Peptides against a protein of PDB entry 7Z53. Designs and how they scored, part 126

Target 1, 150 residues: chain A of PDB entry 7Z53
Amino acid sequence: PRIKNQADCIPFFRSCPACPGSNITIRNQINALTSFVDASMVYGSEEPLARNLRNMSNQLGLLAVNQRFQDNGRALLPFDNLHDDPCLLTNRSARIPCFLAGDTRSSEMPELTSMHTLLLREHNRLATELKSLNPRWDGERLYQEARKIV

## One batch from the design tools (peptide; made by RFdiffusion4, then SolubleMPNN)

Design b2_p27_6_s2 (from b2_p27_6, 15 letters changed)
Fold by OpenDDE base, seed 3:
Structure b2_p27_6_s2 (fold): chain B 150 residues (1-150), chain A 27 residues (1-27)
Amino acid sequence: as target 1 above (150 residues)
Amino acid sequence: YVDFLYSLRRGLNRSALLEVEALVRAA
């Protein structure tokens, strides 16, 4: 974490263990966040890609989420817009395009897709909490601060 | 990540299936 405004930040510790009584899913999420090394796989290493991965329709500092599908009410990665989409060819009946992520290889390995999805959800959760705590922050500030925590 | 991956795939499969079914009914 590279937080600039530490006074207005929510307490977040990457190496924090799961709370007592937590389920395996929550524990796995914490472990995944702790083990993640390169955030560029989530946010993109290039500025044009990074902008495309953000929700620019508001000032909430959120990453873009899938506009077509959700996973039991939970966010999924947005789809990319590829003319020759290899993911559509993998299962023609499913008609699921490749995901847009910081790493273009995310759709090639479901495990990476899952990791990116998890971190997207975490970013958006953090940004939402930061907005609640700091209502005067604009979308850019919220995005950057959440990114620094992840 | 086994349970998370499973949940993700189930979510995608279910949503995709519903979309395909809707398209078929509309055709």
Scores: peptide ipSAE 0.026, ipTM 0.504, DockQ to the pose 0.028
Fold by OpenDDE base, seed 5:
Structure b2_p27_6_s2 (fold): chain B 150 residues (1-150), chain A 27 residues (1-27)
Amino acid sequence: as target 1 above (150 residues)
Amino acid sequence: YVDFLYSLRRGLNRSALLEVEALVRAA
């Protein structure tokens, strides 16, 4: 979602501006997004987590996506498998588990959820395009090259 | 951005509905 009026916006992630306004709470949440220099919060900073965030069922270099829900046909973050899922406990009627992401806060802050979702989609788009351009690349190379671009 | 959040919420709700419908049909 691109913002056309950038008068009160600050840039984050590949020329995407954020307009937090004057609300301090909103500004603090958006500042968390603008603090990203690399995409470790999306891909995971530790190798075990990074592997769990990937789709290892094929050689397409994709990040894992939600297997239960989509956003009008587009990918959502996958769910985690937590013993005592705090997201389920906070709202028992909604019955939505916590998301699996490189940042635990992605399940608590809608702004982070949105950013991680967008970057998930962008990574998978890039990996798909790279596969088309380079059919001989394996999943590891596709994943790493897409990660470098993001 | 606000529009995206709204769309995300709508999409999630729709998917949840479809899942329930699928479960009902399978029962």
Scores: peptide ipSAE 0.021, ipTM 0.464, DockQ to the pose 0.031; fails the geometry check
Fold by OpenDDE base, seed 4:
Formats: sequence, C-alpha cells, structure tokens
Structure b2_p27_6_s2 (fold): chain B 150 residues (1-150), chain A 27 residues (1-27)
Amino acid sequence: as target 1 above (150 residues)
Amino acid sequence: YVDFLYSLRRGLNRSALLEVEALVRAA
C-alpha cells in the first residue's frame, strides 16, 4: 500500500507513461526532460518563506546570501535555522547546516543546492543591473522585476 | 562542501550570461 505519511519519504516523481494505441503491454515512458527551472524553488511559494529569502536590509531587491561563507567572493545560499538540522546530523564534522531556499529539497542534493545558488546569483545580478539602469526603483520593484525575468 | 563548491563552478561555466544581459537591457 501507499505510504500515508509523506514525511517518511523522499519525494521522487516518475515520468508519465506513454499511451500508445497499440496492444503493447510494455509500459513506455514519455521521452521528455523531467527537470525544469521553476522559479518557485528559488523564491518560495509562500509569502513568509519568500520574505525570509530576501535581503531586507537594503532597497536593492536582492535575495539573502550566506553571511558566513562565500565562494571566492561569490554568493552562497543562506543557512536555515532548524532546531533539528538534518544536514548537521548527516555530517557532524563538516558543521554545515541546511541551506534556506524556496524548496526544502535544496539541501538534500548538492546538485539542487548548486542550481539554487546559481539562480540566486542570477537574480542578484539582474537586480543589480536593473538598479543601475533604474536608480529610482525601490527594493520591491527591483525584486519583482528580477523575479519576472528569472 | 568542497564538492558542492566544485559543482557550483561547473554550473557557472554553463550559465548563459549573455542572454541574461540582453533581458536586463530590454527590461
């Protein structure tokens, strides 16, 4: 039977089966890329989370960046504040907590973390360029316009 | 964490920065 508690499962999505009109009994998969860029993964689908992902200390429309670490001067995702941080428990020696992102899965896979980090950098780059082009725009407008472009 | 940073570096090499710049100028 299907597991009722989703908290006990890592979410995996299976590709949709093809429905050929033939009597083929072998399940065929739709040949399509299942990965896509969803901005909600970066910005958050809920307003409280979205606000937590933003840099509210200025009017630059930026997403929040890590305050402890940088990648040779480049931004990293901010850390979340979890009472029982699974990332800290996974590798106790590294002492790297889970990242805060629009998708909670971002900390589960380095690939997802990397993707979210790249999109974070792109948003901040866009917001910075938009500020340069439109110096009178406030942080909210810069954030929203950059979000639309991403 | 080091592996993560390495993955980030690979991702940056694939970023279409020129397309982003064009979008910014058009906005």
Scores: peptide ipSAE 0.016, ipTM 0.369, DockQ to the pose 0.027
Fold by OpenDDE base, seed 2:
Structure b2_p27_6_s2 (fold): chain B 150 residues (1-150), chain A 27 residues (1-27)
Amino acid sequence: as target 1 above (150 residues)
Amino acid sequence: YVDFLYSLRRGLNRSALLEVEALVRAA
């Protein structure tokens, strides 16, 4: 769509690593909310990271969850596996590693940790519901459909 | 809700934090 009233837009640019016709394309986004809605901070913008954020042990289309801790039965973000983990270095006695998320800032900004956790739970909830409604869908389809809804 | 956010900021809920602290002390 062509936006005639520029006052309704926030001049925001983002790069697209796989746009047609160029190696890198810079797009003008309408606003910051549009950038946020794609949820790339949760799913990861790089394919290797995106795969690492998924639960690959089944065909349920779920995101990976923490294997050590839960919040009253609810999921927490998985831990990353960093050689020099800055979170471990911050508090030597606590021995709590950084979280793995689509946005590396999740461990630097605790506010993002909460949001990422909520969206993780929402994705897994959606994937579970979609599996119930569509029992023959494989994990890839469940994951992608849930991602579209989030 | 505030306690929940605080727990997430630390990467653990309150109960899990206590458990981790206990394990650290025992190690």
Scores: peptide ipSAE 0.018, ipTM 0.445, DockQ to the pose 0.024

Design b2_p27_6_s3 (from b2_p27_6, 15 letters changed)
Fold by OpenDDE base, seed 2:
Structure b2_p27_6_s3 (fold): chain B 150 residues (1-150), chain A 27 residues (1-27)
Amino acid sequence: as target 1 above (150 residues)
Amino acid sequence: RVEFLYSLRRGLNRSELLRVERLLRLA
């Protein structure tokens, strides 16, 4: 069925096409983001981003959490630090900056924000349990092992 | 991207985030 009212549509865009050099009409998509399986939406696909998403203040292997807000004691995504924060500009009264996540779309859709938040909590839960089971593991080991499980 | 955020995040606040998180937990 066709959606006639475009106002009801979410403006999803496909990635840019990548055509092979041959005259074949086969059209591929540029893989800008890694697959869901590796949970890159949570951890980031690039090393600098991945480091910024981690809590480096201790050796617990945790992801960084919001320092201003919590959900009844539960973690929320940390805020990003953008010069021209589009999230602050979209709703001046709310004054909520963009969230920092492995997927830049995390602040674009509340559904994605929620999913990333839940996976953040799951990682930190796993890291905490792994620390309990393996007290000698350092932060890097805890982070990597929890990342593999998520 | 800014326009996209403007179209979808007009009413997004902390309360909105909490509501959708609750929905996901119940799903």
Scores: peptide ipSAE 0.016, ipTM 0.341, DockQ to the pose 0.050; fails the geometry check
Fold by OpenDDE base, seed 1:
Structure b2_p27_6_s3 (fold): chain B 150 residues (1-150), chain A 27 residues (1-27)
Amino acid sequence: as target 1 above (150 residues)
Amino acid sequence: RVEFLYSLRRGLNRSELLRVERLLRLA
């Protein structure tokens, strides 16, 4: 288990590998969640970037969200702060900067933008739920536990 | 959620992208 003190554990289930039967090498999952997602595109693969993607103004373990725009009250990716922002240069009428994400391609492909946005919302939802269930957890623990569940 | 994770694992096609976008609006 990921948490040492199991008395404070929350019953969130994730994929657990298992091998069926004798002489079968096919890797199965014990629970219904049989897929694995490399969430490095959301959280960042490097520590400095990962910190910049977090909301560090509180101890809620949340990822940073856009401060200018929302999607009908729903969170959007935060903007990056590039000197020569290619997103601003390509469409001067829209005047929308590039998004900040773990994957630099987040603003290049609508597929990635959608995926990152959805996973951002999921992380913050999980962190909020974990805080409600474990009010004594600090921001770092909330962030890490939510990250592991995603 | 499970279907979304499978889509990410396989790589999104056009139909799956539309489903993701719909989920973003409804979530």
Scores: peptide ipSAE 0.013, ipTM 0.381, DockQ to the pose 0.045; fails the geometry check
Fold by OpenDDE base, seed 4:
Structure b2_p27_6_s3 (fold): chain B 150 residues (1-150), chain A 27 residues (1-27)
Amino acid sequence: as target 1 above (150 residues)
Amino acid sequence: RVEFLYSLRRGLNRSELLRVERLLRLA
């Protein structure tokens, strides 16, 4: 369908179809990113936000992780601290605050939340490896180098 | 890097992990 009201449109990029070589009528997609991902969605585009997204309690260059919950030992995005948390207000039974991310839309779109979580985990993994390889690096260096790799 | 993000989306396999490790050594 063609949407005439462009103001209501959210840009999406369709994944490339997977071609298994058979006449499958169901369109499958490959698990790939077909568009550029702005790292600012993960790290924040503004310095105050970027600092809040980081674990500043040590010199490991890590992004902050959820302090209340984990996913089978893996990190989850930290919660934000909003006065009127819309996530809490919309679903009072769940009592799950909005996540803190570089993109405010992360809590609005579970797909983005998943990607942010994945990239957070990878950043922290990379930072950890960089620390092992470069013990002299401080947290800022570790953070920046890991960010560049991501 | 798009190619790196691609690898993350799929989940890093052994070969991709080694490539990442090589990059880390060069960093």
Scores: peptide ipSAE 0.006, ipTM 0.294, DockQ to the pose 0.028
Fold by OpenDDE base, seed 5:
Structure b2_p27_6_s3 (fold): chain B 150 residues (1-150), chain A 27 residues (1-27)
Amino acid sequence: as target 1 above (150 residues)
Amino acid sequence: RVEFLYSLRRGLNRSELLRVERLLRLA
């Protein structure tokens, strides 16, 4: 959402800076956090989206990660493939597309981006650990069990 | 993990948010 007073805001994607002191931002963050109870914002609420958020190249039950960038070796959210990518349009020089997540707001508020990123990493960590504990589990089982733990 | 999520929210400080922003600018 567009915040009127951006003095205490962090500029980010879609010209929607994160303002910790903003009622709108706080409410959105709280609402988003509450919606994370079912983790639908991370995994997607619909099966087609959920499949796109998964790494289907193996049977490790992992969520898809960014293929271009990492954060000091740590995973970042994968990019979406939008024809008219609003993130690319907001900053043409940066050429960073929108992230793909269960909630489109992940590219709007840095707080959500970070939360989704952390939960992505946590899921993949859990899936990896579950694989080591249960080597015969397939990717679907690993994904579902990790999702339940998150 | 509800408690984990609340813990994450509490841990999302200004410094961490700035790091994410800086990383994206350098990409």
Scores: peptide ipSAE 0.018, ipTM 0.381, DockQ to the pose 0.045; fails the geometry check

Design b2_p27_6_s4 (from b2_p27_6, 15 letters changed)
Fold by OpenDDE base, seed 2:
Structure b2_p27_6_s4 (fold): chain B 150 residues (1-150), chain A 27 residues (1-27)
Amino acid sequence: as target 1 above (150 residues)
Amino acid sequence: YVDFLYSLRRGLNRSALLQVEALVRAA
Protein backbone atom coordinates (compact mmCIF):
# COMPACT_ATOMS: atom_id res chain seq x y z
CA PRO B 1 0.00 0.00 0.00
CA ARG B 2 0.92 3.63 -0.44
CA ILE B 3 2.16 5.82 2.37
CA LYS B 4 -0.75 7.80 3.72
CA ASN B 5 1.10 10.30 5.87
CA GLN B 6 3.19 12.39 3.52
CA ALA B 7 5.06 13.89 6.43
CA ASP B 8 6.78 10.56 6.89
CA CYS B 9 8.04 10.47 3.32
CA ILE B 10 11.44 11.42 2.03
CA PRO B 11 11.15 14.50 -0.16
CA PHE B 12 12.37 13.31 -3.52
CA PHE B 13 11.62 15.45 -6.54
CA ARG B 14 12.27 15.00 -10.20
CA SER B 15 13.32 18.06 -12.13
CA CYS B 16 12.05 19.00 -15.55
CA PRO B 17 13.59 17.02 -18.37
CA ALA B 18 16.41 18.53 -20.36
CA CYS B 19 17.48 17.83 -23.93
CA PRO B 20 21.15 18.65 -24.32
CA GLY B 21 21.38 17.91 -28.03
CA SER B 22 20.33 20.26 -30.78
CA ASN B 23 18.95 17.69 -33.19
CA ILE B 24 18.29 14.82 -30.82
CA THR B 25 15.30 13.84 -28.75
CA ILE B 26 17.26 12.34 -25.87
CA ARG B 27 15.83 13.50 -22.58
CA ASN B 28 17.74 13.72 -19.30
CA GLN B 29 15.93 13.60 -16.00
CA ILE B 30 17.54 14.77 -12.77
CA ASN B 31 16.30 13.56 -9.41
CA ALA B 32 16.78 15.52 -6.24
CA LEU B 33 16.92 14.12 -2.73
CA THR B 34 16.28 16.81 -0.15
CA SER B 35 16.25 14.85 3.10
CA PHE B 36 16.78 11.58 4.86
CA VAL B 37 14.08 9.37 6.33
CA ASP B 38 11.85 11.10 8.84
CA ALA B 39 11.36 8.87 11.85
CA SER B 40 7.99 10.40 12.64
CA MET B 41 6.38 7.08 11.79
CA VAL B 42 8.04 5.71 14.91
CA TYR B 43 7.71 8.62 17.29
CA GLY B 44 4.35 9.91 16.15
CA SER B 45 3.57 13.10 14.35
CA GLU B 46 1.24 14.37 17.05
CA GLU B 47 2.22 15.20 20.59
CA PRO B 48 -0.49 13.16 22.32
CA LEU B 49 0.50 10.06 20.41
CA ALA B 50 4.18 10.75 20.93
CA ARG B 51 3.66 10.88 24.66
CA ASN B 52 1.74 7.63 24.64
CA LEU B 53 4.61 5.95 22.84
CA ARG B 54 7.09 6.87 25.56
CA ASN B 55 7.95 5.02 28.73
CA MET B 56 6.90 7.46 31.40
CA SER B 57 7.78 5.23 34.33
CA ASN B 58 11.36 6.50 34.52
CA GLN B 59 13.72 9.21 33.33
CA LEU B 60 15.56 7.10 30.80
CA GLY B 61 14.03 8.61 27.68
CA LEU B 62 12.83 5.25 26.43
CA LEU B 63 9.98 4.35 24.15
CA ALA B 64 7.32 2.08 25.56
CA VAL B 65 7.69 -1.62 24.83
CA ASN B 66 5.29 -4.53 24.76
CA GLN B 67 4.46 -5.81 28.21
CA ARG B 68 3.24 -9.23 27.13
CA PHE B 69 5.67 -10.36 24.47
CA GLN B 70 9.39 -10.19 23.84
CA ASP B 71 11.67 -11.53 21.17
CA ASN B 72 14.21 -13.48 23.17
CA GLY B 73 14.59 -10.53 25.47
CA ARG B 74 14.28 -7.95 22.72
CA ALA B 75 11.54 -5.37 22.69
CA LEU B 76 8.39 -5.46 20.62
CA LEU B 77 5.95 -2.68 19.92
CA PRO B 78 3.43 -2.02 22.66
CA PHE B 79 -0.19 -2.88 22.16
CA ASP B 80 -2.73 -0.17 21.68
CA ASN B 81 -5.76 0.11 23.92
CA LEU B 82 -8.67 0.36 21.55
CA HIS B 83 -12.26 -0.09 22.58
CA ASP B 84 -13.12 -1.83 19.35
CA ASP B 85 -9.78 -3.28 18.41
CA PRO B 86 -9.95 -4.32 14.77
CA CYS B 87 -7.05 -6.70 15.19
CA LEU B 88 -8.83 -8.61 17.91
CA LEU B 89 -11.96 -8.72 15.81
CA THR B 90 -10.11 -10.07 12.80
CA ASN B 91 -8.96 -13.24 14.53
CA ARG B 92 -10.83 -14.10 17.69
CA SER B 93 -8.70 -17.10 18.50
CA ALA B 94 -5.35 -15.35 18.22
CA ARG B 95 -6.29 -12.55 20.62
CA ILE B 96 -3.52 -10.24 19.47
CA PRO B 97 -4.36 -6.55 19.73
CA CYS B 98 -3.18 -3.89 17.35
CA PHE B 99 0.26 -2.48 17.89
CA LEU B 100 0.76 1.10 18.93
CA ALA B 101 3.24 2.97 16.78
CA GLY B 102 3.87 6.29 15.15
CA ASP B 103 1.40 5.54 12.40
CA THR B 104 -1.71 3.41 12.24
CA ARG B 105 -0.30 1.19 9.51
CA SER B 106 1.99 -0.68 11.88
CA SER B 107 -0.51 -3.49 12.32
CA GLU B 108 -1.52 -3.58 8.67
CA MET B 109 1.83 -4.21 7.05
CA PRO B 110 4.29 -6.68 8.53
CA GLU B 111 7.11 -4.84 6.83
CA LEU B 112 6.24 -1.65 8.67
CA THR B 113 5.82 -3.53 11.92
CA SER B 114 9.29 -4.93 11.55
CA MET B 115 10.81 -1.57 10.72
CA HIS B 116 9.04 0.12 13.59
CA THR B 117 10.26 -2.60 15.91
CA LEU B 118 13.81 -2.13 14.76
CA LEU B 119 13.62 1.60 15.21
CA LEU B 120 12.10 1.17 18.64
CA ARG B 121 15.02 -0.99 19.64
CA GLU B 122 17.50 1.42 18.14
CA HIS B 123 16.03 4.36 19.98
CA ASN B 124 16.12 2.56 23.28
CA ARG B 125 19.67 1.46 22.61
CA LEU B 126 20.71 5.00 21.83
CA ALA B 127 18.96 6.39 24.86
CA THR B 128 20.71 3.84 27.03
CA GLU B 129 24.09 4.73 25.59
CA LEU B 130 23.42 8.43 25.96
CA LYS B 131 22.47 7.89 29.58
CA SER B 132 25.77 6.16 30.15
CA LEU B 133 27.66 9.01 28.54
CA ASN B 134 25.58 11.75 30.13
CA PRO B 135 24.33 10.56 33.51
CA ARG B 136 22.83 13.91 34.43
CA TRP B 137 20.52 14.11 31.43
CA ASP B 138 16.86 13.70 32.27
CA GLY B 139 14.39 11.60 30.37
CA GLU B 140 13.30 14.39 28.07
CA ARG B 141 16.84 15.20 27.04
CA LEU B 142 17.67 11.57 26.46
CA TYR B 143 14.53 11.04 24.43
CA GLN B 144 15.10 14.07 22.24
CA GLU B 145 18.76 13.41 21.64
CA ALA B 146 18.12 9.79 20.75
CA ARG B 147 15.33 10.88 18.44
CA LYS B 148 17.66 13.26 16.66
CA ILE B 149 20.16 10.50 16.04
CA VAL B 150 17.56 8.08 14.71
CA TYR A 1 21.57 7.49 7.70
CA VAL A 2 23.50 4.74 5.98
CA ASP A 3 25.15 3.73 9.21
CA PHE A 4 21.78 3.72 10.85
CA LEU A 5 20.39 1.31 8.28
CA TYR A 6 23.25 -1.07 8.89
CA SER A 7 22.61 -0.92 12.59
CA LEU A 8 18.98 -1.79 11.97
CA ARG A 9 19.88 -4.84 9.94
CA ARG A 10 22.04 -6.06 12.78
CA GLY A 11 19.27 -5.43 15.26
CA LEU A 12 16.87 -8.00 13.89
CA ASN A 13 17.72 -11.42 12.56
CA ARG A 14 15.49 -13.47 10.32
CA SER A 15 13.95 -15.40 13.19
CA ALA A 16 12.99 -12.22 14.98
CA LEU A 17 11.50 -10.87 11.79
CA LEU A 18 9.34 -13.94 11.44
CA GLN A 19 8.13 -13.58 15.00
CA VAL A 20 7.05 -10.01 14.44
CA GLU A 21 5.31 -10.95 11.22
CA ALA A 22 3.59 -13.85 12.90
CA LEU A 23 2.19 -11.57 15.56
CA VAL A 24 0.86 -9.22 12.94
CA ARG A 25 -0.70 -12.01 10.92
CA ALA A 26 -2.33 -13.40 14.02
CA ALA A 27 -4.08 -10.12 14.65
Scores: peptide ipSAE 0.022, ipTM 0.525, DockQ to the pose 0.036
Fold by OpenDDE base, seed 4:
Structure b2_p27_6_s4 (fold): chain B 150 residues (1-150), chain A 27 residues (1-27)
Amino acid sequence: as target 1 above (150 residues)
Amino acid sequence: YVDFLYSLRRGLNRSALLQVEALVRAA
């Protein structure tokens, strides 16, 4: 690799060129997203984070939702509790902290925020449906089953 | 998971995207 220490790099992925063996002189990339958001990223890759992303106040297996704001009654991502919150520092007047999600980049890219929001809503929808179908399931089972479906 | 993706696609509308983007921009 050009740079040996990957810690010095921000990972960017470049799309594959279309028809690499063609006589096309102008590089044309494949029209495809080279990055995908694993739905599991909503849940967090580490157990402490995963627990923080869950609504532990009940046995409904839900992911935590924003307690201050809603989108016309629909859930938004919960806010994180960061010391020196960069989102708060970006716009001090707005006082909107960074979102808490399984992907730490969720607050950096509105597109990711949107996707994670939708995934959160879908998880909670699934968990709710599973609860309706299986009233005796506890929160852990509901959470895990909904997670597996996602 | 496949059904989830379809649900996601159905849930993804312009208005929702804009609203979330607006919130993030305000942050």
Scores: peptide ipSAE 0.019, ipTM 0.393, DockQ to the pose 0.035
Fold by OpenDDE base, seed 3:
Structure b2_p27_6_s4 (fold): chain B 150 residues (1-150), chain A 27 residues (1-27)
Amino acid sequence: as target 1 above (150 residues)
Amino acid sequence: YVDFLYSLRRGLNRSALLQVEALVRAA
């Protein structure tokens, strides 16, 4: 995968190397993937984006999910609402907008989209379980606690 | 990284991956 927009990169800090070895390409790939697992890549590093990624219609602390498509009942990333959506412009007949995620490059690399999807599902699973265990928690607390676990 | 790969495989099966890829390609 090519990261063309370095301006959207989020720094990742480690206390030690993630993987030993001399292969720079492999190490760079691992670093990119591990940095992507950072919660900021899923939840957004900016507060306005973070709010848009949440399901604010209830107090369940969930992330927003796609309202048009599901994967055999499992959640997919929500679509963004861009005026000039590059995904719609790329294939006009398909009419599939770009996905909304913590990383704006999610729609550029299917593998990263899959990772975002995985972590979305995991967050919502955790939030649901936390709600069951702690019925008095409001949506904000559920969201934050699930975020800490992810 | 190994945990990442295992999590990915558990979280998204082959069908799910293909569906996501199809959506991205269609976009």
Scores: peptide ipSAE 0.022, ipTM 0.556, DockQ to the pose 0.043
Fold by OpenDDE base, seed 5:
Parts: sequence; structure tokens; C-alpha cells
Structure b2_p27_6_s4 (fold): chain B 150 residues (1-150), chain A 27 residues (1-27)
Amino acid sequence: as target 1 above (150 residues)
Amino acid sequence: YVDFLYSLRRGLNRSALLQVEALVRAA
């Protein structure tokens, strides 16, 4: 997502506060944007999370996708398995869990969710294309090569 | 996760999911 309120923000750098007077929502957006360089918001910054974000059921190097919902046949982010799911608690009637993503804040802001979804689809597209071009590559290589391109 | 809980102002629901889908399709 793009910064629209320039009056409330200063030029930002990686891991630096850019909007000192902004509310928590705007700060979360900036934090997600600064992580875009290494795409940690999509792939996760820690190895355990990164593994959970992957589809480990095959050797296709794919990221995991939602198993309950699709967007007209296209992938959505997978749901997390949280003990006390805050997304379920905020709206008990809706019964929609939080998404599993590299940045937990993706479940807070639909704009971030959209960006993560797009990059998820792009990764899986790239991995699929790389598999077609390099049939002997295993899932780890496909995943890493696709990650480098994203 | 703890910081997320304190900063949480809204949760995803079915309507929000549909909005995300619409945004992704429009991109």
C-alpha cells in the first residue's frame, strides 16, 4: 500500500519510524512497507514461520493457500490456527479466522491482505513457471529461486 | 502477536474477505 497522507509522514527508511505523529494503523502500514525490500511480509522473517507459510506436501516450491475459500478460482492466504484467534473474537458471528502471513498485521488491514495475496499468487506463478523450465529442480530450489525474483 | 492484539482495531469478517477479493481482482 502507498502512503497517501504525506503531511503526517517524513521520508522513511528500513526499520525507521516515518510517521511520528501517526496512529497505530498508519505505523503498521509503514512497517509493512519498509519490509517490502526483502519480502519478509510474505515469506516470514523467522524459519519456523517461513516453513509454515510453505506448501510442504509436494516438491513444487509453492506457498500455502487457503483451503476453504478462493477468489473465483484464484488463491487466497491460508488461515492460521490460533488458540485464541483475535479475528474470531472481534466478530463472533462472522466466524472468519486470521490469515497466516509473514506479517501478522495483514489480518488487521485489508490493504495489506490484498498486497500479500498478490505476492502469494506471484510467487506461486513463478514457482510453477520455474518448474516447467527446470523439471529437475526440487521444491527447495524452486521456492528459493521464486523468492529471489519476488 | 502480542503487539498485534494491542493494536487490533478491526477483525476480518466475510464482508472484509470479499473486499480483499475485489481489490485483488482490480489490481
Scores: peptide ipSAE 0.017, ipTM 0.476, DockQ to the pose 0.055

Design b2_p27_7_s1 (from b2_p27_7, 16 letters changed)
Fold by OpenDDE base, seed 1:
Structure b2_p27_7_s1 (fold): chain B 150 residues (1-150), chain A 27 residues (1-27)
Amino acid sequence: as target 1 above (150 residues)
Amino acid sequence: LIRADVGLITREEDKLAIIRYLALLQR
């Protein structure tokens, strides 16, 4: 469906071609967020980074998740492996390294970290659903298809 | 990007949970 009033919706939103009238506030919020969110923030803009952000231990097309911590059973971003990790240096007692994301600044901005975390969870949710619907798809296919939907 | 109908990124509870968790880790 076409957007009737362009004042209510930003048409460049990739996954939502139309806005419901009752969710203008939510839509505007999403549009505002999407204006700041490039898929490269989640998936990486370079192939080596993109590979490091993926779970390569299986053929499920998942993004890598934190192996030490979870949020009430939900995934957190994986830690990076920086030699001179600035996150570790800021608080030596906490011993929490920087998160690994497509955007290297994710750990400096909790709001951005939260957004990346949610997108990570959504990708993995989609990949899981796609695997259920398409059991013969390999990890690469699942990853790419989920990426297209996010 | 996440579809509007999914509404995941609009969940204030999830955002707050992550922020609170990160704040806890940084104590």
Scores: peptide ipSAE 0.033, ipTM 0.609, DockQ to the pose 0.067; fails the geometry check
Fold by OpenDDE base, seed 4:
Order: structure tokens, then C-alpha cells, then sequence
Structure b2_p27_7_s1 (fold): chain B 150 residues (1-150), chain A 27 residues (1-27)
């Protein structure tokens, strides 16, 4: 039964198998994902979380990256340090913690995980580029300027 | 923010596969 009231529907964007044109489908999916990505999803909505998402070991304005794993040299989201980590509890043999992101749901939704990872990489790329262009900028400025661009 | 009750991704290989796929789409 089709729900008659659209207000009662949670919009789930499913990629339809019959979507015309591979590029349009891809673009729409990406746009849909990015529309859900508020800057708060990547950077954190609260200042304590935002600080934890940053690399504080240097003045490069970078977001923190995973210290255990990389994707062929490319950054992954850092792990969270929850005592009762649901990701660890779900698969105890794998021992892969949940990712730390601006949204706690990042590990619950593969789409968010991937998007956050991409945006993490983009931020760090931008921050790195900004550092090269502005060598005297400190980490705070680099972080904020990169955040504005993302 | 829509919370989808989706199972947690616990395998690194699966995470990487998804990330890599989406990264390719961004090119």
C-alpha cells in the first residue's frame, strides 16, 4: 500500500536499477549524499567533537586521520575510542572500531562513511594547498579556511 | 538528519570497497 501522505514518508533515495544514464544516476546519488552532508557532519556540530576530529599534533589545520589503516596511502576516518563500541561488539573477531566523524551515524551508514572519508581527504588536501600558498598561516586559520571551501 | 537503521560496517575491506567506489565516481 502506497502511503498517501508524503509527510509520513522518510525520503530514502534508492538508486533505481532502471535509472537512465549512468552519469545522471551517479550525479544524483552524489548530490543526494552531499545534500545530507552538512559541514557539521564532517566537522562536528559541537566544539568538543570538532576538536577531537582535528589533528592537533601540528599546525597544518588538518582533520584527524586513521592511525591504523590507510587506503593505499590515502586517509581514512579516525576510529572512535568508545568503551562500548558497537562496531567492536558487532564483530568481535574483526576488532574494527566505529569511525569518529561529525555524525555518530557514520559507521551505521556506508554512504556516510564513504562521503565523510572523501570530504576528510578533500579538507586535508585543501588545507595542504592553503599551507603551501600561505606558509605563515597557523593551524586554526588553515582549518577554518579549508572548512569554508568544503 | 535521516537515521537509517542500517547494520554497522565492521569489516575494513567492505568500508574500503565502498569508499573506493565512491571516490571513482567523484572523478
Amino acid sequence: as target 1 above (150 residues)
Amino acid sequence: LIRADVGLITREEDKLAIIRYLALLQR
Scores: peptide ipSAE 0.028, ipTM 0.548, DockQ to the pose 0.076
Fold by OpenDDE base, seed 3:
Structure b2_p27_7_s1 (fold): chain B 150 residues (1-150), chain A 27 residues (1-27)
Amino acid sequence: as target 1 above (150 residues)
Amino acid sequence: LIRADVGLITREEDKLAIIRYLALLQR
C-alpha cells in the first residue's frame, strides 16, 4: 500500500515533495520505474522473504545490501544463500551467487536486476532521510514509511 | 536446472553488465 496522508513530515509523497524547502532530489527515472513496478517485487510478498531482504543489524529501516560488491560506492542487491544456488552451480569458476530480491527471477535478467537495484537505493535513501526528519522513529516505522513512499 | 535455461547472472561479467546498464539509466 502507498501512503495516503502526511501526518508526519516526509520528504516525498510518491514523486512529490511533502515538506517545503526539502533539498531531496528524485530523478525522473525513479518516478518512471515506480509507475509500473509492483513494490512486492522489491520487498517480497511473503514475510520470511521480506525479513531476509531487510537490514536487521540496526534500527535504520534499511533494506539489506550486498556485502561483497558495490557500484562505485553505491549499493547492489544482496546475494542469496541457497544450499543449491543455481547461479553457483551453472558457473562454478565464477563463484557469483544469485541475487536476493522480492522477485525470484531477479538473477535472470540484468534489466530487471537493475530496476530492483535502483529501487533498493531509493528505499535506503528515503529511510535515511526519514531518520533525519524523524529521529524518534524506530527501524520498523522507518522501513514501513519508506516502503509506502517508493 | 530449469532456471539455467533462461540464463542466469552467474559471472562477474554479468554483474558488470548490470553496473553498465545502471549507468546508462542514470544518464
Scores: peptide ipSAE 0.031, ipTM 0.566, DockQ to the pose 0.037
Fold by OpenDDE base, seed 5:
Structure b2_p27_7_s1 (fold): chain B 150 residues (1-150), chain A 27 residues (1-27)
Amino acid sequence: as target 1 above (150 residues)
Amino acid sequence: LIRADVGLITREEDKLAIIRYLALLQR
């Protein structure tokens, strides 16, 4: 459910509050997701992966987005390029490759896919806003500053 | 300058929307 009054909530994930009136089952699910979702899952824990997750075609500090599909104009995770793509093998008719993310589980667990997608969108939103506020920042600065905020 | 509200990211309705759409892509 949507939190209506965050003033009555207790922080449960960094500065994010959880309201006592929220459904416990939903809260537990959110807590389970947030307990292991960190920056490495979105940005990659290793530099080669981190570079592959970035949009290097410009100096906007953006993460790479899917080039084939969008969610009603909103970004989706980019596809990976695997020789033996397990996602393609699981459903040969669908022909949807695995997503590329900082965590390989992003294609296995829809909950993680959703979280990574939302964090991707948030990063790109932040980077875009930071560019507007700081037009002289290069892509690296924008990326790092947005990453720190997420 | 800006702070992300991670609380909005954790909203169930947003997660379900993405899950549903992703499922549609795999049809």
Scores: peptide ipSAE 0.034, ipTM 0.595, DockQ to the pose 0.044

